# Peptides against a protein of PDB entry 2ODG: the designs that were tried, part 25

Target 1, 89 residues: chain A of PDB entry 2ODG
Amino acid sequence: MTTSQKHRDFVAEPMGEKPVGSLAGIGEVLGKKLEERGFDKAYVVLGQFLVLKKDEDLFREWLKDTCGANAKQSRDCFGCLREWCDAFL

## One batch from the design tools (peptide; made by RFdiffusion4, then SolubleMPNN)

Design b2_p13_4_s3 (from b2_p13_4, 5 letters changed)
Fold by OpenDDE base, seed 2:
Structure b2_p13_4_s3 (fold): chain B 89 residues (1-89), chain A 13 residues (1-13)
Amino acid sequence: as target 1 above (89 residues)
Amino acid sequence: LEELHEKTLELFS
């Protein structure tokens, strides 16, 4: 499958202080919902991803339950974090 | 998962 430019931009460099909305699959709507739940930075979502031991099903289910992400959004977000970790973790 | 969410936020706060 193909990736978005947003995905490529995220995985290409250190995460730093990037907002949660910089994650692939996380637009304005989902980003706002995540921020309201305390996930204001991409690295906070990364933390959840790592606490779940990088498990795709668990993470995608969590994202769905937390902000209402659909299948594509959760897949894009998971793939974004997975590839970032492969490069930088 | 909601319980896990709360615990995770506590660790980061």
Scores: peptide ipSAE 0.057, ipTM 0.707, DockQ to the pose 0.645
Fold by OpenDDE base, seed 1:
Structure b2_p13_4_s3 (fold): chain B 89 residues (1-89), chain A 13 residues (1-13)
Amino acid sequence: as target 1 above (89 residues)
Amino acid sequence: LEELHEKTLELFS
């Protein structure tokens, strides 16, 4: 599927200290909710992604339960992390 | 999943 520029910007470089809101699919609303739950950096969400062994269903369900992400948002976020990992992990 | 969330954060902190 097609990706956003936000996605491309994220997967193009090491994520470093990028905020959670830099993840594709994570806007200001979801970002704030994630931050309130302790996921303030993109790498913390990456950690969860990895703990879940990159399982799409588990991750997307987690994201939904954690910040209320809808199907598109969770898909975008998952794809963002998947492609980032493909490039850098 | 909430429990998993808490466990994950514990791993990082």
Scores: peptide ipSAE 0.053, ipTM 0.708, DockQ to the pose 0.629
Fold by OpenDDE base, seed 3:
Structure b2_p13_4_s3 (fold): chain B 89 residues (1-89), chain A 13 residues (1-13)
Amino acid sequence: as target 1 above (89 residues)
Amino acid sequence: LEELHEKTLELFS
């Protein structure tokens, strides 16, 4: 699969205080829903990703249930966090 | 998963 520029921009540098909307697959609509559920920064979603032990099926199901992400959005978000962790964790 | 979500956030509340 090919990746987006948004994905490449995210995995290229430390996460810092980046907003949740900076994650690949997370647009303005999904980002707002995540913020309302307490996930106001990308690193909070990273925390959930790690608590789920980087399990793709569990994470993507959680994302769908939490903010209504579709299959592509959840796949893009998972891949973004996986590759960021491979580079920096 | 929702229960896990609640428990995780409570650690920081």
Scores: peptide ipSAE 0.046, ipTM 0.701, DockQ to the pose 0.488
Fold by OpenDDE base, seed 5:
Formats: structure tokens, sequence, C-alpha cells
Structure b2_p13_4_s3 (fold): chain B 89 residues (1-89), chain A 13 residues (1-13)
């Protein structure tokens, strides 16, 4: 799987206060929808990812239901969080 | 999962 520069930028360093839109697969449209639902920071989405025990199917379905992410967007977002956790968690 | 979303936000708020 080829990753984007956005993915690499996110995985390369601590998450800190990065906005939800910094996650791979999350553009302005999905980011605004997530923010409206209370997921304004990347670490809040990380929290949901962890609550779902890093389960890919559950997380991607949640993301789809929450902000309308398509398969590519949810896959990119999941991969971004998984690899960040592998590096820093 | 929608209920989980709402509960998670409530727990962390």
Amino acid sequence: as target 1 above (89 residues)
Amino acid sequence: LEELHEKTLELFS
C-alpha cells in the first residue's frame, strides 16, 4: 500500500493538538462533519479508535456512519491511526 | 455505533 505525504507527516511525530483534518483521508468536508459531532481534534478520533479496540471494520464503519467517509477515506484514516499507534503508543 | 459515538463523547466531556 502506498501512503500519502499527509499520512507520513502525521505518523512521523507526536499527535499533540493536531486538528481532525490532519488525519489521512479526512479532508475539509469530512473534517467539518466530524467537528460538528464533537470530534475536533485528531486525538478525539484516536480515542474512538482505541475504544473500538483498533478494530478496522468497526472503526471504518463508525467513520462512515459519523461523517460519510467512503472506503478510501476510511481506509486511509484507519491506516494513519494504526501506524501512529505502532510508532508512539 | 451511533450510540457508542454519543456515549464516548459524553464520557470524555
Scores: peptide ipSAE 0.052, ipTM 0.712, DockQ to the pose 0.588

Design b2_p13_4_s4 (from b2_p13_4, 5 letters changed)
Fold by OpenDDE base, seed 2:
Structure b2_p13_4_s4 (fold): chain B 89 residues (1-89), chain A 13 residues (1-13)
Amino acid sequence: as target 1 above (89 residues)
Amino acid sequence: LEELEKETLKLFA
């Protein structure tokens, strides 16, 4: 399947202090909800991704439960983090 | 900060 430019921009470089909204699949609505729950940086969501041992089903379920992400949003976000880790971790 | 860690963050495994 194809990826968005937002995905490509994220996986192309170290994430540093990028906000959570820079993750593919995370728009303003989901980003605000994540920030309200303490996930203000992309690396905090990365931490959850790693704690879940990169398990797709568990991560996508967590994202849905935490901010209301739909199937496409959670898939895009998971893919974004997976490919970033493949490149930099 | 401590209260934020206890009440706001929702990490799980």
Scores: peptide ipSAE 0.032, ipTM 0.599, DockQ to the pose 0.114
Fold by OpenDDE base, seed 4:
Structure b2_p13_4_s4 (fold): chain B 89 residues (1-89), chain A 13 residues (1-13)
Amino acid sequence: as target 1 above (89 residues)
Amino acid sequence: LEELEKETLKLFA
């Protein structure tokens, strides 16, 4: 699968306090919805990703239910977190 | 999934 520069920028370094919108697949619209639900930082979404044991189907379903992410957005976001974890966790 | 989110992360809705 091909990745975006946004993805590469995210997985290249520790995420620290990066906002949720820094995640691949999460634009302004989805980001605002996530923030309204308490997911303001990328690491909060990472937390959910880990709680779901890195399960792709569960995470993508959660993301869809939480902010209305479509298939591509949820795939991009999942891949972003997966590869970040592979590199840093 | 909703219950898992609430129980584990202590989030609502």
Scores: peptide ipSAE 0.038, ipTM 0.680, DockQ to the pose 0.258
Fold by OpenDDE base, seed 3:
Structure b2_p13_4_s4 (fold): chain B 89 residues (1-89), chain A 13 residues (1-13)
Amino acid sequence: as target 1 above (89 residues)
Amino acid sequence: LEELEKETLKLFA
């Protein structure tokens, strides 16, 4: 499985104040839905990822239920956060 | 999922 440039750009540096839409798998549609639910920054979604103890099934299910992410979108987002944490956490 | 999330949040509150 290959990664996108968006994924590589995200995992390469501290996330700081990056918007939620900077996460791989999160486009404008999903990003707006997440923002409406209070997840306006990438680090807020990171918080949810960590609260769920980095569990892939739980996180991907949460993302689907929260913003309607499909299997690829949730997989890309999970992988993005996992690899960022491996590098910086 | 919602109930598990609520319980998990309580662990760190």
Scores: peptide ipSAE 0.032, ipTM 0.642, DockQ to the pose 0.208
Fold by OpenDDE base, seed 1:
Structure b2_p13_4_s4 (fold): chain B 89 residues (1-89), chain A 13 residues (1-13)
Amino acid sequence: as target 1 above (89 residues)
Amino acid sequence: LEELEKETLKLFA
């Protein structure tokens, strides 16, 4: 599997106050939907990722249900958070 | 999923 530059940029440094749209797989459309649901920062989505015990199926299902992410978008977002956690947790 | 969301975050129905 290949990663995007967006993914690499995200996993390379502390998350800080990065907006939700900085997550790989989360573009303008999904980002706005997530923000409307209270997920304005990437770390809020990280929180959900951790609450779901980093389970890929559960997280990707949640993301789909929450903002309508397709399979590629949810996979990219999951991978982004997984690798960030591997580096910083 | 639903129960875990309610118990821990209370963010998602």
Scores: peptide ipSAE 0.036, ipTM 0.679, DockQ to the pose 0.222

Design b2_p13_5_s1 (from b2_p13_5, 4 letters changed)
Fold by OpenDDE base, seed 4:
Structure b2_p13_5_s1 (fold): chain B 89 residues (1-89), chain A 13 residues (1-13)
Amino acid sequence: as target 1 above (89 residues)
Amino acid sequence: LLEEGVEKAKELL
């Protein structure tokens, strides 16, 4: 399994006020949809990740339902948050 | 229950 540079950049440091689009798997299209739903910051999506107890299936389902993420996008986003939490939470 | 919780959380945004 290979990660993107975007993933590595995100998991390397505290996320602070990073926009939702900084998450791996979240591009311009998904980012805009998430922002329209109130998920404007990466930490808001982190919140959902934690509310779902870091459950991969639940989170990826939520992301799909919320912004239309496909399997790869949701996998990348989940992995991004999982590894960020492993490093910083 | 968790999925319902997510929906409730979204309502607060």
Scores: peptide ipSAE 0.050, ipTM 0.692, DockQ to the pose 0.157
Fold by OpenDDE base, seed 3:
Structure b2_p13_5_s1 (fold): chain B 89 residues (1-89), chain A 13 residues (1-13)
Amino acid sequence: as target 1 above (89 residues)
Amino acid sequence: LLEEGVEKAKELL
């Protein structure tokens, strides 16, 4: 499916210290909720993604439970991390 | 067990 420019910007370069809000699907509302739970950097969410062994259902369920992400937001975030890992991991 | 470990790991943040 079609990706956003935000997605393309994220997957095109090393993650570094990018904030959690840099992830596709994570806007200001979800970003603040994630930060309150300790997920302040994109690489912390990457860590969760990897601990869940890159499983889409597990990750998307976790994201929904953690910050209230809807189906599109969780799909966008999962796709963003999946493609970043394919390029750099 | 993975789910348990993930939940415990989150508590360390």
Scores: peptide ipSAE 0.038, ipTM 0.667, DockQ to the pose 0.134
Fold by OpenDDE base, seed 2:
Structure b2_p13_5_s1 (fold): chain B 89 residues (1-89), chain A 13 residues (1-13)
Amino acid sequence: as target 1 above (89 residues)
Amino acid sequence: LLEEGVEKAKELL
């Protein structure tokens, strides 16, 4: 399986103030739902990812429950954060 | 425990 360009763009550099929509798997629909829940920046979702101790099942379930992410979207988002953390955390 | 804690934390956002 290959990664998207969006994934590669995200994991290539520090996260900074990137919007939540910059995360792989998070489009405009999911991004707006996350923002409405207070997750306006990618680093806030990163915080959730870390609180869940980088557990894939817990994170993907949370993402599904929080914004309605499907299996691919949650997988892409998890992979994006995992790869970013491996590089920069 | 983590899930419950996260839910409470989320409410503060």
Scores: peptide ipSAE 0.044, ipTM 0.681, DockQ to the pose 0.110
Fold by OpenDDE base, seed 1:
Structure b2_p13_5_s1 (fold): chain B 89 residues (1-89), chain A 13 residues (1-13)
Amino acid sequence: as target 1 above (89 residues)
Amino acid sequence: LLEEGVEKAKELL
């Protein structure tokens, strides 16, 4: 599969204090919904990803239920976090 | 709100 530049930008460096909207698949709409739920930083979503033991189905289902992400958005977000963890965790 | 996220995660595990 082809990744976006947004994905490549995210996985290329430590995420630090990057906002949740910096995650691939998370645009303005989903980002605002996540922020309203307390998931304002990318590392908070990373925390959820890790609590779910990096399970794709569990994470994507969580993201769908939490902010209404569609299949493409949840797949992009999952892939973004997976590859970041492979590089830095 | 974060607590809700944690509880949701627990439900999925």
Scores: peptide ipSAE 0.047, ipTM 0.668, DockQ to the pose 0.141

Design b2_p13_5_s2 (from b2_p13_5, 5 letters changed)
Fold by OpenDDE base, seed 4:
Structure b2_p13_5_s2 (fold): chain B 89 residues (1-89), chain A 13 residues (1-13)
Amino acid sequence: as target 1 above (89 residues)
Amino acid sequence: LLEEGIEKAKELL
């Protein structure tokens, strides 16, 4: 599937202190909800991704339950983190 | 709230 420029920008470099909203699939609405739950930085969501052993179904379910992400949003977010990890982890 | 989100992920395992 075709990726977004937002995805490409995220996976191209170390994420450092990037906000949660920099993740592909996470817009302003989902970003605010995640921030309210304490997930303010992209690396905090990365932590959950790793705790779930990079499992797509588990991560996407968690994201849905946590911020109400739809199927496309959760898929985009998962793909973003997967490819970042493949490059930098 | 962060703790709740972390615990939720652990429950999925």
Scores: peptide ipSAE 0.323, ipTM 0.868, DockQ to the pose 0.139
Fold by OpenDDE base, seed 1:
Structure b2_p13_5_s2 (fold): chain B 89 residues (1-89), chain A 13 residues (1-13)
Amino acid sequence: as target 1 above (89 residues)
Amino acid sequence: LLEEGIEKAKELL
């Protein structure tokens, strides 16, 4: 498994007010859909990740249902949040 | 709309 620079940039520092589009796997299309649903900041999606108890299958299903993420997009997003939490939570 | 997204996650538990 390899990660993107986007992933590495996200997991390297505190999340702060980063937009939802800064999450790995979340491009312009998915980002806009998430924002339309009220998930404008990465930390709001982090909240869902934590509510789902960091469960990969549940989170990826939720992300798919919420913004139409495909398998790779949801995997990348999950991995991004997991590694951020391992470092900072 | 945010509430709907949050409730969807809660329903998965």
Scores: peptide ipSAE 0.320, ipTM 0.868, DockQ to the pose 0.161
Fold by OpenDDE base, seed 2:
Structure b2_p13_5_s2 (fold): chain B 89 residues (1-89), chain A 13 residues (1-13)
Amino acid sequence: as target 1 above (89 residues)
Amino acid sequence: LLEEGIEKAKELL
């Protein structure tokens, strides 16, 4: 599988204040749900990713439970954060 | 707003 341009754009530079919707796999629908739960910035979701010790299964389960992400959405989001961390953390 | 989401993650550990 190839990555999306959205993924590539996210992992290419520091996260800064990017909105949660900038994460790969997080579209407008999931983004709004995450924002309603207080996850308005990508770095807040990054925080959860790190709390879960970068565990894929745990993170994807959390994301599903939190905003209803499907398997592809959660996989894309996880991959986005993993590769960002590999580059910048 | 954030508390529930954070708690959910902690419960998975």
Scores: peptide ipSAE 0.334, ipTM 0.874, DockQ to the pose 0.139
Fold by OpenDDE base, seed 5:
Structure b2_p13_5_s2 (fold): chain B 89 residues (1-89), chain A 13 residues (1-13)
Amino acid sequence: as target 1 above (89 residues)
Amino acid sequence: LLEEGIEKAKELL
């Protein structure tokens, strides 16, 4: 598996107030949909990731249901949060 | 709106 520069940039530092669109796999289309649902910051999505106990299938299903993420987008987003947590949580 | 998204996640548990 390979990662994007966007992924590497996200997992390299505390996420702070980064917008939801900074998450790997979340482009402008999905970002807007997430923001419309109240998920404006990356840390809000992190919250859902943690509520779902870091379960990949549950998180990816939730993301799909919430913003219409496809398999690659949800995979990228999950991996981004997983690796961030491994480094900083 | 946020509550709806949060509840959706809780339903998966």
Scores: peptide ipSAE 0.336, ipTM 0.874, DockQ to the pose 0.140

Design b2_p13_5_s3 (from b2_p13_5, 5 letters changed)
Fold by OpenDDE base, seed 2:
Structure b2_p13_5_s3 (fold): chain B 89 residues (1-89), chain A 13 residues (1-13)
Amino acid sequence: as target 1 above (89 residues)
Amino acid sequence: LLEEGVKKAKELL
């Protein structure tokens, strides 16, 4: 399976203050929903990812429940954070 | 335990 350019752009550098919408799998619709829940920055979602001990099933379920992410969106987002953590955490 | 904690955490976020 191949990754998107969005994924590659995200995992290539420190996260900093990147908006939540910079995460792979998170478009404008999901991004706005996440922002409404207080997840305005990618690092806030990273925080949740880490609190869940990087568990894929738990994270993807959380993302679905929180913003309505479908299977592909949650998979892309999880993969994005996993790859970023492998590189920078 | 983690799953239960996650459920509660979700309610707060």
Scores: peptide ipSAE 0.039, ipTM 0.692, DockQ to the pose 0.090
Fold by OpenDDE base, seed 3:
Structure b2_p13_5_s3 (fold): chain B 89 residues (1-89), chain A 13 residues (1-13)
Amino acid sequence: as target 1 above (89 residues)
Amino acid sequence: LLEEGVKKAKELL
């Protein structure tokens, strides 16, 4: 599948202190909701991704339940974290 | 604020 430039920018380098909104699929609306739940940095969402053992269905369900992400948004976010981990973890 | 997130993760595992 095709990826966005936002995805490519994220997976190309260590994530450091990047905000949650830097994740592909996470725009201003979802980012604000995630921040309100304590997920303010991309690495906090990474932590959740890892706790769920990188399982796509579990992660995407969690994201939907947590911030209301739709199917595309959750797919984009999952793919972003998966590819970042493949490169750096 | 992460407590409920951790709880949700546990429920899904």
Scores: peptide ipSAE 0.074, ipTM 0.703, DockQ to the pose 0.139
Fold by OpenDDE base, seed 5:
Structure b2_p13_5_s3 (fold): chain B 89 residues (1-89), chain A 13 residues (1-13)
Amino acid sequence: as target 1 above (89 residues)
Amino acid sequence: LLEEGVKKAKELL
């Protein structure tokens, strides 16, 4: 599978205070919906990812239910967090 | 179970 530059930019460095929209697969539409639900920072979504024990199916379903992410968006977001964790966690 | 917990948690944010 190929990754986007957005993915590579995210996984390359500490997450810090990056907004939720910095996550691969999360554009302006999904980002706004996530922010409205209290997920304003990427690290908050990381928290949910970790609570779900990094389970792909659980996380992608949660993301779909939370902001309406489609299959590609949820896949991209999951992959982004997985690879970030592989590097930094 | 964990998924349901996270779904509920988002409503508190």
Scores: peptide ipSAE 0.033, ipTM 0.660, DockQ to the pose 0.109
Fold by OpenDDE base, seed 4:
Structure b2_p13_5_s3 (fold): chain B 89 residues (1-89), chain A 13 residues (1-13)
Amino acid sequence: as target 1 above (89 residues)
Amino acid sequence: LLEEGVKKAKELL
């Protein structure tokens, strides 16, 4: 299993007020779409992740429906939040 | 702005 540096940077520290675009898998395109839908901070997406009980399929479907994330983007984002939670939650 | 997103998440439960 391979992760990006962006993923490693995110899971290494408390997320605080980090923008949604700091999440692995969320680039400028998806970030703008998420922000337009009110998901401006990484912690707001974390909230959805938790509401969905950390379920991968539910979260990835939600992300796809919300901002048009593809399979890799949603997988990267899910993994990012999962590992962050494993470290800090 | 979040209302639709939150509702969507709830619909998936």
Scores: peptide ipSAE 0.081, ipTM 0.713, DockQ to the pose 0.139

Design b2_p13_5_s4 (from b2_p13_5, 5 letters changed)
Fold by OpenDDE base, seed 2:
Structure b2_p13_5_s4 (fold): chain B 89 residues (1-89), chain A 13 residues (1-13)
Amino acid sequence: as target 1 above (89 residues)
Amino acid sequence: LLEEGVEKALELL
C-alpha cells in the first residue's frame, strides 16, 4: 500500500517542535487525547516509541490504549515514526 | 515492557 502525503511530509525533515497532530494517523481527535496525556509534541511520542525499543506491537498497543487509535491509525503512526527514525536517528 | 514504557514516558512529563 501507499503512504499518505501527511506521512511523506513528516518523514522528509527533522521533527523539531512539530505538534503531535503532525504524525500520520493522528488527527484532531487522537491528537487532543494525546495532548491531554502530556504528549503535545511529536517528539514526546517519538520518546515513547524509542522507550518501547521501536517494537511495532507494543507501540501500536500503547497508542490504542492511550488515545483510542484504531488499527489503521496506529499503523500509520508507527510507520511514520519508523521511517523518520530510519532517516534521522 | 509496555507498562514499563508507559511509566517511563509519563515520568518525563
Scores: peptide ipSAE 0.055, ipTM 0.681, DockQ to the pose 0.143
Fold by OpenDDE base, seed 3:
Structure b2_p13_5_s4 (fold): chain B 89 residues (1-89), chain A 13 residues (1-13)
Amino acid sequence: as target 1 above (89 residues)
Amino acid sequence: LLEEGVEKALELL
C-alpha cells in the first residue's frame, strides 16, 4: 500500500523527542487523547508497541481502546512504527 | 491478556 509523506518523514530519521502527533495516523484529535493518557511523545507509543512485542492485532486494538483510532488510523500508526523499527532498531 | 495487563499498568502512571 502507499504511504503518506507524514509516514515517510517519520521513518526517515531517529524520532528523538517528536510529539505523539508526528506518528502517521495520529492527528490532533487522537494526539490529544493520547497525551491525556500520558502518551505525549512518539517514543512512549513506541514503548507500548515494543511491550506488545510488535504484535499488530494487539497494538491496533490497544490504540483503538486508548484513543478511539479507526482501522485506517491504527494501521497507519502501526506501519509507521514497524518501519521505523526496521530501519533503526 | 498481555494487552489488558499493559493497559492497566499504564493507567496507573
Scores: peptide ipSAE 0.068, ipTM 0.701, DockQ to the pose 0.102
Fold by OpenDDE base, seed 5:
Structure b2_p13_5_s4 (fold): chain B 89 residues (1-89), chain A 13 residues (1-13)
Amino acid sequence: as target 1 above (89 residues)
Amino acid sequence: LLEEGVEKALELL
């Protein structure tokens, strides 16, 4: 499977204070919904990813339930965080 | 179970 430039940009460097919308699969619509739920930064979503022990099914289901992410969006977001963690965690 | 619990807890914040 191929990755987007957005994915590559995210996984290439420390996360810092990047907004939630910087995550692959998270556009303006999903980003706004996540922010409304308190996920204003990418690192907050990372926190949820880690609390769920990096489980793909649990995380993707959570993301769908939280912001309405479809299968591709949740897959892209999960892959983004997984690969970031492989590099930096 | 964990996913559902965390999800619901976050709704209260």
Scores: peptide ipSAE 0.063, ipTM 0.695, DockQ to the pose 0.099
Fold by OpenDDE base, seed 1:
Structure b2_p13_5_s4 (fold): chain B 89 residues (1-89), chain A 13 residues (1-13)
Amino acid sequence: as target 1 above (89 residues)
Amino acid sequence: LLEEGVEKALELL
């Protein structure tokens, strides 16, 4: 499958203090909901991704339940974190 | 189960 430029921009460098909205699949609406739940930085979502042992189904379900992400949004977000980890973790 | 546990933990923060 093809990736977005947003995905490529995120996985290309250390994430540092990037906001949660920098994650592929996370726009302004989902980002605001995540921030309201305490997930203000991309690295906080990374933490959840890692606690879930990088399990796609668990992570995508969590994201759906937490901010209302649809299937594509959760897929994009998962793929973004997966590839970032492959490069930097 | 793991997902639910993490979510509960986050709610305590």
Scores: peptide ipSAE 0.060, ipTM 0.689, DockQ to the pose 0.105

Design b2_p13_6_s1 (from b2_p13_6, 12 letters changed)
Fold by OpenDDE base, seed 4:
Structure b2_p13_6_s1 (fold): chain B 89 residues (1-89), chain A 13 residues (1-13)
Amino acid sequence: as target 1 above (89 residues)
Amino acid sequence: SDELAQKQLEELE
């Protein structure tokens, strides 16, 4: 599968203080919902990703339950974090 | 249009 430019931009550099909306698959709608739940920065979602031991099914289910992400959005977000971790963690 | 708005939203996800 091909990746988006948003994905490539995210995985290309350290995460820093990037907002949650910088994650692939997370637009304005999902971003606002995540922020309301306390996930305002991408690194907070990274934390959840790591707590779930990088398990794809668990993470994607969590994302769906937390902000209503659909299958594509959760796939994109998971892949974004996975590849970022492979490069920088 | 709604269709255009939805496509733009998807592009930003």
Scores: peptide ipSAE 0.177, ipTM 0.693, DockQ to the pose 0.027
Fold by OpenDDE base, seed 1:
Structure b2_p13_6_s1 (fold): chain B 89 residues (1-89), chain A 13 residues (1-13)
Amino acid sequence: as target 1 above (89 residues)
Amino acid sequence: SDELAQKQLEELE
């Protein structure tokens, strides 16, 4: 499957202080829910991704449980972080 | 419109 421009923009550079909403699959709705849970920056979600040892099923389940992400949103977010890590970690 | 806003939200997710 092809990626979004949002995905490409995110994986193209160090994420720095980018908000959580910069992650592919995380828009305004999911972003606000994540922020309410303390995940205000993309790097905080990256932290969770790494704590879960980059496990796709665990991360996508966590994202669903935390902010109500559907299958596409969690897939997009996972893929976004995976490819960012491949490039910069 | 609400429909436009909803489409924009979906696109940004």
Scores: peptide ipSAE 0.168, ipTM 0.684, DockQ to the pose 0.029
Fold by OpenDDE base, seed 2:
Structure b2_p13_6_s1 (fold): chain B 89 residues (1-89), chain A 13 residues (1-13)
Amino acid sequence: as target 1 above (89 residues)
Amino acid sequence: SDELAQKQLEELE
């Protein structure tokens, strides 16, 4: 499958202080829900991704349970973080 | 329309 431009923009550079909504699969709707739970920055979600040891099933389940992400949104978000980590961690 | 608005939201995710 091809990636989105949003994915490519995210994985191309250090994430720094980018908001959670910069993650592929996370738009305004899911972003607001994540922010309400304390995940206001992309790096906070990265932290959860790493705590879950980059496990896809666990992360995607967490994302679904936390903000209501559907299968595509959770897949896009996971892939975005995975590829960012491959490049910068 | 509501359907159009929903599609717009999906495009932003």
Scores: peptide ipSAE 0.168, ipTM 0.684, DockQ to the pose 0.028
Fold by OpenDDE base, seed 5:
Formats: sequence, C-alpha cells, structure tokens
Structure b2_p13_6_s1 (fold): chain B 89 residues (1-89), chain A 13 residues (1-13)
Amino acid sequence: as target 1 above (89 residues)
Amino acid sequence: SDELAQKQLEELE
C-alpha cells in the first residue's frame, strides 16, 4: 500500500514542535479532539505510541477510543509514527 | 453509533 504526501512530509524530518494535525490520518476534526485530551503536539502522540511499546493493535485502539479515528485514519497515523521512529529514534 | 460517527469524521478529514 502506498503512502500519502502528508505521510512523506512527516517522516522526512525531525518532528520538532509540529502540531498533532501534521500526523498522517489526523485532520482538523480528529486533531481538535486530540488537543482537547491534551495531545496538542505530534510528539505527545509519539509518547503514547512509545508507552504502548509500538504495538499496532494497542495504539490504533487507543486512537479510536481517544478521538474516534476510523480504521484508515488509525492505520495512517500508526504507519506515520512507525516510519518516523525507524528514521530518527 | 460508532460507525456513523466515524463516517462523519471521515467526510471532514
């Protein structure tokens, strides 16, 4: 399966202070819901990803439960963080 | 339902 340009833009460089909405699969609606829960930066979601030991099922379930992400959105977000970590962690 | 809510989110993302 191919990736989006948004995914490629995110995994290409250190994420720094990028907002949560810069993550692939996270648009304006999901981004606002994540921000309301305290996940305002991409690196905060990265933190949760790492706390869950990079487990795909656990992370995608968490994302669904936290902001209502559907299967595609959670898959895109997980893949985005996985590949970023492979490059920079 | 969760499915309906997710469909609405998909349309807006």
Scores: peptide ipSAE 0.201, ipTM 0.768, DockQ to the pose 0.036

